Peptides against a protein of PDB entry 5OOQ. Designs and how they scored, part 39

Target 1, 227 residues: chain A of PDB entry 5OOQ
Amino acid sequence: YREDVRQVVTHPANALSFLQPGRLVEISVNGKDNYGWGAVVDFAKRINKRNPSAVYTDHESYIVNVVVNTMYIDSPVNLLKPFNPTLPEGIRPAEEGEKSICAVIPITLDSIKSIGNLRLYMPKDIRASGQKETVGKSLREVNRRFPDGIPVLDPVKNMKIEDEDFLKLMKKIDVLNTKLSSNPLTNSMRLEELYGKYSRKHDLHEDMKQLKRKISESQAVIQLDDL

## One batch from the design tools (peptide; aimed at target 1 S17 R23 N117)

Design b2_p20_8_s4 (made by RFdiffusion4, then SolubleMPNN; from b2_p20_8, 7 letters changed)
Fold by OpenDDE base, seed 3:
Structure b2_p20_8_s4 (fold): chain B 227 residues (1-227), chain A 20 residues (1-20)
Amino acid sequence: as target 1 above (227 residues)
Amino acid sequence: SSMLGKVFEETVENVKTLDL
């Protein structure tokens, strides 16, 4: 159930409008490497210049650059390639007792575990010396202020996901979270059906095109205010 | 008060700014 919600929330049609610079996101790469909460730098549509006909899944179709403060200090961060979400071997979060550093990593939407309702003010040039560390300090301070966890965007109230099948899914999850004592198996099959219906009923491609236009328009407006 | 020390909380009704 949580995974089904995550898939809807992290879908481009829903997530991209909330991936502004400084947006806090909880990061798990390949379901194994938990970097914790990071800050969004930017995002771009994934383009394979070598294979322009490459079709990515919706969740792999965008690259999000994020600042993390949990990178293992001896990770080969110099091997990181911008806009390449395939991380080099040895790129991992620090374990308990290991030293960490700040890094910018490219991730897919599928590596977003949750989207926070908090946004940091980001430096203009995150690649400048010391800027990642400044963001890293801010991330530590946020974590200190929210010991019970950073507040997550409400998919309905904050993200305005008003799809009927999704709302039914959310209601079922709420009921299940309250009723975790009863039959788990019958409820999982119904969630897959609801997600399948959501994915099929929404021409997610058209919704993504409309969202991309809105994002482009919003970015154009922001650039005009910076003149 | 460095601009870098501001956190914006997006609520349904209001953006709350937290000074870090």
Scores: peptide ipSAE 0.084, ipTM 0.725, DockQ to the pose 0.300
OpenDDE base, seeds 1, 2, 4, 5: peptide ipSAE 0.029, 0.087, 0.068, 0.036; ipTM 0.696, 0.732, 0.737, 0.731; seed 2 fails the geometry check

## One batch from the design tools (peptide; aimed at target 1 N117)

Design b2_p21_1 (made by RFdiffusion4)
Pose (drawn by RFdiffusion4):
Structure b2_p21_1 (pose): chain A 225 residues (1-48, 51-227), chain P 21 residues (1-21)
Amino acid sequence: YREDVRQVVTHPANALSFLQPGRLVEISVNGKDNYGWGAVVDFAKRINNPSAVYTDHESYIVNVVVNTMYIDSPVNLLKPFNPTLPEGIRPAEEGEKSICAVIPITLDSIKSIGNLRLYMPKDIRASGQKETVGKSLREVNRRFPDGIPVLDPVKNMKIEDEDFLKLMKKIDVLNTKLSSNPLTNSMRLEELYGKYSRKHDLHEDMKQLKRKISESQAVIQLDDL
Amino acid sequence: DNLGKVYYDYDDLSFNPNVEL
């Protein structure tokens, strides 16, 4: 349900109104590379020029400044409006130095939108400007160690569509349902939940393998035939 | 002179767990 709300928030109709320069966003591109919190510089419509049609979330590209780029990552390969990050450009590992850079992303690569925004120079492409902004991101990350506050979708972003409101209520219902469970006020909750979640991942992982073995025991493309 | 400033567009700095992942 929360992932469903995220798509509603990041859709161009609602998200673009709040994508001013300097806006803070949490970037998680393709659900794999987590660059942490960054600053939006600008955005523009994606034009595929073969004029190919794009999905609503991929219809726009946003350039964001990050402060967690791996230091030896080859940033010279980036094209201004190509959000497919070349192989080797990755967030810095837990033990590796970081460098400030600008990357293009589609809207689907935004995890959350912040209520804070930085002062940014006119030319982020100018000498030392991307570096200076990276310093500001380091400070915001210090003042807010637990995380950056997120924009309220209803109160701040004024999203009032009825279908979305029912979705928000569905979450509140499940939360109060969760808060009424006997385990909520338990000390072993983290232990037992982790112990169970591991057993559950295996069950779902084993189920994936279990089906593969059976289909391959028989002839391969007999069904296609 | 103005670099390093943060704009607070809203007074509410509380966390919103309902929309967090």

Design b2_p21_1_s1 (made by RFdiffusion4, then SolubleMPNN; from b2_p21_1, 10 letters changed)
Fold by OpenDDE base, seed 4:
Structure b2_p21_1_s1 (fold): chain B 227 residues (1-227), chain A 21 residues (1-21)
Amino acid sequence: as target 1 above (227 residues)
Amino acid sequence: SLAGQVFYEFEDLSFNPRVAL
């Protein structure tokens, strides 16, 4: 059930509007590399330069650049490519007793475990010397202030996910948390139905975003002609 | 407060014009 909720929350139709610069996100890459809480720099639609016709799943169709402060110090961070979520070999979080550094890593939406109810004030240029480390200090301070964990966005109250099937899923989770007895297997079948609805919503959202960009571009052209 | 310089809660974002992404 937690994974079902995560799939809905991290779907582009729901997540992208909350991935503003400085948004805290909990990061798990490939289900094994836990970087903890990082801060969003930006995001973009995934484009394969070698194969422009490549089709990605909804959760893999966007790349989110995030600052983490848990990168293993001996990781080959110089091999990181902006907007390439295929991480080089050896890129991993520091284990217990290992030293860590700050890095900007490109991740997919599928690598987001949770979206926090907090945003950091981000430097204007994160690529400038020392700026990643500044964000890293802020992340440490946030973790210090929230020893019980960083507050997560409420999918219903904060994210306004009002899909009836999702609400039913949430109610079932609440019941299960109170009563261990209900069989988790029956609810996985509803994820596919939910996914189908969100896929349609995502298409509409992308269409709207493209329209807004076209409008903005047309307005920018008009402003350039008026100069 | 030093806290206000580092981060803000989402509840405070409700009053910031949604930067229409």
Scores: peptide ipSAE 0.124, ipTM 0.657, DockQ to the pose 0.160
OpenDDE base, seeds 1, 2, 3, 5: peptide ipSAE 0.037, 0.026, 0.041, 0.023; ipTM 0.591, 0.595, 0.608, 0.604; seed 5 fails the geometry check

Design b2_p21_1_s2 (made by RFdiffusion4, then SolubleMPNN; from b2_p21_1, 7 letters changed)
Fold by OpenDDE base, seed 2:
Structure b2_p21_1_s2 (fold): chain B 227 residues (1-227), chain A 21 residues (1-21)
Amino acid sequence: as target 1 above (227 residues)
Amino acid sequence: SMMGKVFYLYDDLSFNPRVSL
């Protein structure tokens, strides 16, 4: 069920409007490389210049650039290419006892484990010398202030996912948290139906979410100026 | 209801409400 929720939350129709600069996301690459919490720089639709006709799954169709502070120090970070999620060999998080550095890595939506209800104020030029390290210090401070974990966006309360099948799934999970009676197969089938609906309305839904994001960001700026 | 978001400015954490659209 946790994976089913993750699939819905990280779908482009839901996730993109919450991937503003500075948004914290929990990162797991290839199901094994856990970078912990990073900060979003930007995102873009995935384009293959060599194969313009390439078709990606919904969760692989966008690339998110994120700052992490857990990169292994001897990783070949100079080989990283923005908006290229195929990471060079040797790119990995530091293990226990190893030194880490800050890096910007391109990830797919499928590599997002959780979306945090927290944003960092990001430097205007993250590529400038020392700026990644500044974000890295902020990430450490956030982790210090939230020892029980960074708060995660609530899919219903915060993300306003109102799909009936998803709401039913969430209700089932809530019931299961009190009583373990669930059929994962039935939930998976309903999730597939949900993805089908989102895929058919993807472009229109994305445009609406982007517009809502822009309006929300403008309001946030106004509120900050009024303070 | 207003949505809540937390902003962190390097040395401070602030909670800023966001209008639901």
Scores: peptide ipSAE 0.031, ipTM 0.614, DockQ to the pose 0.083
OpenDDE base, seeds 1, 3, 4, 5: peptide ipSAE 0.032, 0.028, 0.030, 0.030; ipTM 0.649, 0.604, 0.609, 0.615; seeds 1, 3, 4 fail the geometry check

Design b2_p21_1_s3 (made by RFdiffusion4, then SolubleMPNN; from b2_p21_1 with D1S L3M Y10F N18L)
Fold by OpenDDE base, seed 2:
Structure b2_p21_1_s3 (fold): chain B 227 residues (1-227), chain A 21 residues (1-21)
Amino acid sequence: as target 1 above (227 residues)
Amino acid sequence: SNMGKVYYDFDDLSFNPLVEL
C-alpha cells in the first residue's frame, strides 16, 4: 500500500510542482542505497543524447539533482555526471562507522521515497566550493530539529491530489491500517487496480503542461516578493 | 554560522510563501 501511494505521489503530474530548489526528499536508489533526506537542486526532463528515441517510464522520465550528506567518502564522486541517473560503480551511501561527504547526485522520481514539507534556502551556485557542505550542515540541523522525522507532504491536503480513485485508495489504506485485515494479497491487488485506473485517467502531456505553467507562475510571484 | 535557512510551508500548497524556521 505504501508503494502504491508512493507511485502516485512520485508521478510527474503530482511530484514536479513540489520539487522546488531546497525541497527535502527522502532518497532510496536501487531499492537498497538509502541516502536519507536530501535537498533538491533542480530537475529536468530526461534526454538521451545517444538514443533520442529512448522511451522512459513516467517515473524515469525526469532527473532530479539532489544534495545528500551521506555519500561514502571513498565513492568516486568525480565520475558523477549531471543529469545522468546511471550512477558509477562505487557510488553509495556511507555505512555505519564509515565517513560521509556531501555530493550532488542525479536521481529519477522512482528513487524518491518521500517528499518533505520543508525547504532549505539553497545557495545560488551549489557547485561552488563549500556550498554543498553548507547544505549538508543545514540537513543535519533539520534532522536535529525533527527527531521524530521530517514532516511529509500529505497527498490530499498538501499536494491536492483529488482524483476519486486515489481518494478511494487512501480511504482503503486508512481502513487497512486500522483493521490490520488478514488478507493483504486481495487488498494489494485491489490497490494496484485503483492505481492503474488513476494513471490511465491522466494525459501526461497536458498534465505536465499545466504543471509547468504553475511552476512558472510561482517563480514569478517569488521574484515579485523579492523585489 | 553559514547554515542555510530552513523554511516551513505552513500552507497546503507548495506555491505558497515559505516561512523561515
Scores: peptide ipSAE 0.028, ipTM 0.647, DockQ to the pose 0.210
OpenDDE base, seeds 1, 3, 4, 5: peptide ipSAE 0.019, 0.019, 0.019, 0.021; ipTM 0.609, 0.596, 0.600, 0.644; seeds 1, 4, 5 fail the geometry check

Design b2_p21_1_s4 (made by RFdiffusion4, then SolubleMPNN; from b2_p21_1, 6 letters changed)
Fold by OpenDDE base, seed 5:
Structure b2_p21_1_s4 (fold): chain B 227 residues (1-227), chain A 21 residues (1-21)
Amino acid sequence: as target 1 above (227 residues)
Amino acid sequence: SNMGKVYYLFDDLSRNPRVEL
């Protein structure tokens, strides 16, 4: 259920318009390394200079640079390569009892667990000395102010996903939540099929993606009190 | 529609954040 929603939300057709600078995202690299909530710096289309013919999945086709405040202090952060989401060995979040530092890491859309309904004001130059740490302090403050969790974007109400195939997917998810006990495998396969249809449709409608991005950028500002 | 809330933090985190629209 949660994974199926995540696949739809993190698809480029939906996610990119909400990955403005300062957008909060919950990060899990390769489904294993949980960095918690980070802040988006920017994103770019993934380009393989060594293999220009490389085909990436939709969820791996973009690189998102994010500030995290949970990087293990002894991680080889100096080995991080800009626009390379293949992280060096030893790059990991701090475990319990370990010290952490702030870092900018390149991730794919597939590493986004959730998109928050909050945006931080970001420094103009995140690479300048002390700027990552400033964002790190802001992240800690946000977590303190939202003890029940950072509000997540609603796919329908906030992201305005009105595609018929998506709405059908959401209805199926609701039914699955009610019927979790009956046949999870069959239901999962059906959701994957619906997602596949949805993704193929959006891959063919690149112009619609661009328009959605522009609309989202112009309408992104909401009062905090409306929570 | 709640497209995103801007959370503006002052340099002094002890201050109440301004929600800038």
Scores: peptide ipSAE 0.033, ipTM 0.621, DockQ to the pose 0.084
OpenDDE base, seeds 1, 2, 3, 4: peptide ipSAE 0.039, 0.031, 0.031, 0.031; ipTM 0.580, 0.675, 0.611, 0.614; seeds 1, 3 fail the geometry check

Design b2_p21_2_s1 (made by RFdiffusion4, then SolubleMPNN; its pose is not in this set)
Fold by OpenDDE base, seed 4:
Structure b2_p21_2_s1 (fold): chain B 227 residues (1-227), chain A 21 residues (1-21)
Amino acid sequence: as target 1 above (227 residues)
Amino acid sequence: SEEEELKRLQEELLKRSKSLH
């Protein structure tokens, strides 16, 4: 169920408006590499110059550049390419007892575990010498101030996700968390079904939005050719 | 339905694409 909520929260239609510079996000790459909380630098639509016709899933269709302070010191960070979410081999968070450094990594929306209800002040040029380290210090300070965890955006109150199926999902999760349901398996299956319906509806809505954009773009091109 | 609206948008896009070529 948490994964289902995560899929909704991290969908472009919901997440992008909250990925302002300095927004805190919790990062897990490929479900294995946990970088902890990082700070958003920027994001862009994923473009494959080699294959312009490449179709990405909604969660893979945008690249988010984030500053992390948990990169393993011996990671080949020089091989990182801006806006390329395919991380080189050896790019990983530091394990316990290992030294870490600050790095900017490109991630997909699917690598966002949670979106924080906090924003850091970000330097104008994060690529300038010492700027990543400044953000890294700020991240350490935030983690120190919030030992019980950084506050997460409320999907309903903060993100204003008003989809009825999502609200039903959230209510069911709340019921499952608060009540020892007599049949947790049945409730789980119903939640999966609701998520499936929501996901399908959302995919449909995003497809419509993309088509509307393409239609608008085609009109703009026609208007340019008619001039 | 949303599916019908998507289909209409696809058809509209196709019509516009054909008019550009």
Scores: peptide ipSAE 0.045, ipTM 0.547, DockQ to the pose 0.010
OpenDDE base, seeds 1, 2, 3, 5: peptide ipSAE 0.025, 0.016, 0.042, 0.039; ipTM 0.642, 0.476, 0.641, 0.652

Design b2_p21_2_s2 (made by RFdiffusion4, then SolubleMPNN; its pose is not in this set)
Fold by OpenDDE base, seed 5:
Structure b2_p21_2_s2 (fold): chain B 227 residues (1-227), chain A 21 residues (1-21)
Amino acid sequence: as target 1 above (227 residues)
Amino acid sequence: DEEKEMEELQREILEESKKLH
């Protein structure tokens, strides 16, 4: 069920409007490399210049640049290519007892475990000296303040996901969480149907969501200016 | 109101993050 929710939440039709600069996201690359909570720099549609006919899944069709503060210090960060989510060998989070550094990494939507209901201030030039480290300090402070976990966006209340099948899924999860019911409801069939619906609606919904994103970004900027 | 509390929290975190810059 958690993966099913994640697939819906991280679909471009839902996620992109909430990936504003500074948005907190929890990152797991290839389901193995857990970087913890990072902050969104920006995102772009994935373009393969070498193979323009490359077809990506919806969750792989965008690249999100994120600041992480958990990069292993001896990782070959100089080999990172902008807008290339295929990370070089040796790019990994620091293990326990290892030193970490701040880095900007390109990830796909599929590498987002959760989207936080918080945003950090994101410098205009994150590549400037010391800027990523400052974001890293802010990330540490947020993690300190929320030892039980950073608040996650509510898919229904915050993200306004109104799909009936998704709402039914959420209700089932709530019931299961309340009842500790061990029955793994085979959500796999429903996920495929939901995914199919989102994929078909993606083009139309992307246009609407791009507009919503622009509105949200503008509102966020206005709120930032009022602060 | 839970929504108001969350908005205040969001603002606080954002402002604190700005002060570090």
Scores: peptide ipSAE 0.510, ipTM 0.923, DockQ to the pose 0.633
OpenDDE base, seeds 1, 2, 3, 4: peptide ipSAE 0.497, 0.488, 0.445, 0.492; ipTM 0.917, 0.919, 0.910, 0.920

Design b2_p21_2_s3 (made by RFdiffusion4, then SolubleMPNN; its pose is not in this set)
Fold by OpenDDE base, seed 2:
Structure b2_p21_2_s3 (fold): chain B 227 residues (1-227), chain A 21 residues (1-21)
Amino acid sequence: as target 1 above (227 residues)
Amino acid sequence: SEEKKLEELQKEILERSKALH
């Protein structure tokens, strides 16, 4: 059920509007490499220049660049390619007792474990000297302030996911958190129907995203002019 | 309310993160 919720939450139709610069996201790459909480730099639709006909799943169709502060110090970070989610060998989080550094890594939506209800200030030029480390300091401060965990966006209250089948899923999870009794198979079939609905809304969401981005950019410009 | 406390904390974190830059 938690994975089913994650699939809905991280679907482009829902997630992209909450992946603003500075948004905190919990990162797990390939189900094994846990980077913890990072901060969103930006995202873009995945384009394969070598294979323009490549078809990606919805969760693989976007690349999110994130700042992490848990990169193993001896990782070949110089081999990282922007917007290439296929990470070089040796790119991994630091283990216990290992030193870590800040890095910007490209991930897919499928590598997002959760979306936080917090945003950091994201520098305009994150690649400038010292900027990643500043974000890394902010990430450490956030983790210190939330020892019990960073608050996650509520899919219903915050993300406004109002799909009836999803609401039923959430209610079932709430009941299951109180009672272990619901059958997982019934939820998986409804999830496929939900994905079909979200896929159709995706085109509209991209249009809305472009509009929201323009509005946000215009508001940011207005705020800069008023400061 | 817990919601108001979270909103205040969100603002504080955002402002502090901005001040570091």
Scores: peptide ipSAE 0.241, ipTM 0.846, DockQ to the pose 0.607
OpenDDE base, seeds 1, 3, 4, 5: peptide ipSAE 0.121, 0.139, 0.056, 0.034; ipTM 0.781, 0.788, 0.709, 0.700; seed 5 fails the geometry check

Design b2_p21_2_s4 (made by RFdiffusion4, then SolubleMPNN; its pose is not in this set)
Fold by OpenDDE base, seed 5:
Structure b2_p21_2_s4 (fold): chain B 227 residues (1-227), chain A 21 residues (1-21)
Amino acid sequence: as target 1 above (227 residues)
Amino acid sequence: MEEEREKRLQEELLRESKALH
């Protein structure tokens, strides 16, 4: 059930409007490397320059750049490629007792565990000297202030996810959190249906964005021809 | 009440994060 909610929340049709600069997100790369809470720098649609025909899943179709303060100090951060979510070998969070540094890492939406109901100030040039470390200090301060955990965006109240099947899923989770008893198997089929609805919504949204871009480009060309 | 408290906390954290920069 938690994974089902995560899949809906992290779908591009829902998540992207909440991935503003400075948005807190909880990060787990490939379900293994837990970086904890980081801050969003920006995001972009994933483009494979070598294979333009590459089809990504919805959750892998965007790259989110995030500041983390939990990168292992001896990680080969110099090998990080902008907009490449395939992290080099040795890029990992610091373990207990290890020193950490601040880094900007490219992740997919699938690497987001939770979206926080908080935003930090994000410097305009995060790559400038000391800026990542300043964001890292802010992340530490947030963690200090929220010892019980950073508040997560409410999918219904905050994200305005009004899908009836999703609302039913949330109600079931609330009931299960109170009753611990009900069968996880019946929700997988509904998740696929929900996913299909969000995929169609995302496709329409991207089509509208492409259309708006084409209109803007056409208007820019018209303005260039009028000059 | 809870939404206002959360909004105030968000504004406070944003202000503090700006002050660190």
Scores: peptide ipSAE 0.196, ipTM 0.820, DockQ to the pose 0.595
OpenDDE base, seeds 1, 2, 3, 4: peptide ipSAE 0.196, 0.192, 0.164, 0.164; ipTM 0.823, 0.827, 0.807, 0.806

Design b2_p21_3 (made by RFdiffusion4)
Pose (drawn by RFdiffusion4):
Structure b2_p21_3 (pose): chain A 225 residues (1-48, 51-227), chain P 21 residues (1-21)
Amino acid sequence: YREDVRQVVTHPANALSFLQPGRLVEISVNGKDNYGWGAVVDFAKRINNPSAVYTDHESYIVNVVVNTMYIDSPVNLLKPFNPTLPEGIRPAEEGEKSICAVIPITLDSIKSIGNLRLYMPKDIRASGQKETVGKSLREVNRRFPDGIPVLDPVKNMKIEDEDFLKLMKKIDVLNTKLSSNPLTNSMRLEELYGKYSRKHDLHEDMKQLKRKISESQAVIQLDDL
Amino acid sequence: EEEEEENRELAEEQAEEEKEA
């Protein structure tokens, strides 16, 4: 349900109105590379030029400044409007130095939109400007160690469509349902939940393998035939 | 300063809700 709300928030109709320069966003591109919190510089429509049609979330490209780029990552390969990050450009590992950089992303690569925004120079491409902004991101990350506050989708972003409101209520219902469970006020909750979640990942992982073995025991493309 | 305090309180509340979830 929360992932469903995220798509409604990041859709161009609602998200673009709040994508002013300097807007803070949490970037998780393709659900794999997590660059932490960054600052939006600008955005523009994606024009595929073969004029190919794009999904609503991929219809726009946003350039964001990050402060967690791996230091030896080859940033010279980036094209301004190509959000497919070349192989080798990755967020810095837990033990590796970081460097400030600008990357292009589609809207689907935004995890959350912040209520804060930085002062940014006119030319982020200018000498030392991307570096200076990266310093500001480091400070905001210190003042907010637990995280950056997120924009309220209804109160701040004024999203009032009825279908979305029912979705928000569906979450509140499940939360109060969760808060009424006997385990909520338990000390072993983190232990037991982790112990169970590991057994559940295996069950779902084993089920994936279990099906592969059976289909391959028989002839391969007999069904296609 | 009052706005920064309010933002900090909002960030703490949202972090607590995430931990409870």

Design b2_p21_3_s2 (made by RFdiffusion4, then SolubleMPNN; from b2_p21_3, 11 letters changed)
Fold by OpenDDE base, seed 1:
Structure b2_p21_3_s2 (fold): chain B 227 residues (1-227), chain A 21 residues (1-21)
Amino acid sequence: as target 1 above (227 residues)
Amino acid sequence: MKEEEELLKKAKEEAEERKFL
């Protein structure tokens, strides 16, 4: 459900009109590298100069250049190429206790986790000396002002997504959230522990199901070799 | 394709018109 909402929100038909210079976006590259909130510089349609006939998915068909303030200090940022979403090796966010710097990274729409209901002032020449660091200071100030998180665009109220199936999805999510919030377990400090036990139990059940499948497949192979 | 190019154009035009607060 949350991923289905993200797929609709980050689709070119919905996202592009909200990717103005300075728009805040939450960035996760390859589902692993979380840069947090960055600011949009610009975007363009993805063009493969080596293969002009390359077909991209809708979510990979555009490249968004974003300023982040969470780049690891020893990352090879000089190897970054504008409008090339294939990041060089060693380009990553800073971990806990590591120093970070400001960088402009090219991402796909699929690397957008959420679109913020805020815009920063974006300098016209972000590559000029000190301009990335200025945006980086503004990002820190926004995070300081919104300790509970940056306001996200409402897909219906702000983005005007009027698709009937999407509205049905949003209603289902609201009903589920209401059921979760009305559950006495949500107010217990044990919810994280219960969710951790439920997740571990679910993971153990999936692991047992995969193990049973592998055992059944190995028994089927043994029965085929004995035939 | 054509709708995405129009959205790209509109997004660029809106980016030029909005005075940053």
Scores: peptide ipSAE 0.052, ipTM 0.715, DockQ to the pose 0.024
OpenDDE base, seeds 2, 3, 4, 5: peptide ipSAE 0.023, 0.021, 0.036, 0.023; ipTM 0.597, 0.577, 0.634, 0.575

Design b2_p21_3_s3 (made by RFdiffusion4, then SolubleMPNN; from b2_p21_3, 10 letters changed)
Fold by OpenDDE base, seed 3:
Structure b2_p21_3_s3 (fold): chain B 227 residues (1-227), chain A 21 residues (1-21)
Amino acid sequence: as target 1 above (227 residues)
Amino acid sequence: MEEEKRLLEEARKQAEEEKFL
């Protein structure tokens, strides 16, 4: 059920509107590499220059660049390619007792575990020297301020996911949290139908272009002058 | 189409109203 909710929340039709610069996201790559909470830099539609006809799943169809402060210090971060979510071997979070550094990593929507209800003020040039470390300090401060966890966006109240099938799923989860009576298989079938509806209804390409324009316009208004 | 654009725009507005730290 949590995975089912995650699939809906991280679907491009829902997630992209909340992936503004500085948006906090909880990152898990390949189901094993937990980077914790990072900050969104930007996103783009995934384009395969070698195979323009490549079809990606909805959750693999966008690349999100995120700042993390948990990268293992000896990871080959120099091999990271912007907008390439296929991470080089050895790119991993620091384990207990290991030193970490700040890095910008490209991830897919499928690597988002949670979307936070918080945004950081982001430097205009995150790739400039020292800027990612500044964001890294801010991430540490956020984690310090929220010892019980960073607040997650409510899919209904905050994200306004009003799809009837999703609302039924949420109600079932709430009922399950109170009473053991619902079949997981029925929810999986509804999610597949939901994705089919979203993919057919939304021109995600045009939506992304419009969203990028609005995000760029909003960044022009957030001059760091008053901090 | 127009309602979907409206919902997307409302979601964007809410995301703009979210708390910065």
Scores: peptide ipSAE 0.033, ipTM 0.587, DockQ to the pose 0.024
OpenDDE base, seeds 1, 2, 4, 5: peptide ipSAE 0.033, 0.027, 0.029, 0.028; ipTM 0.578, 0.621, 0.621, 0.633

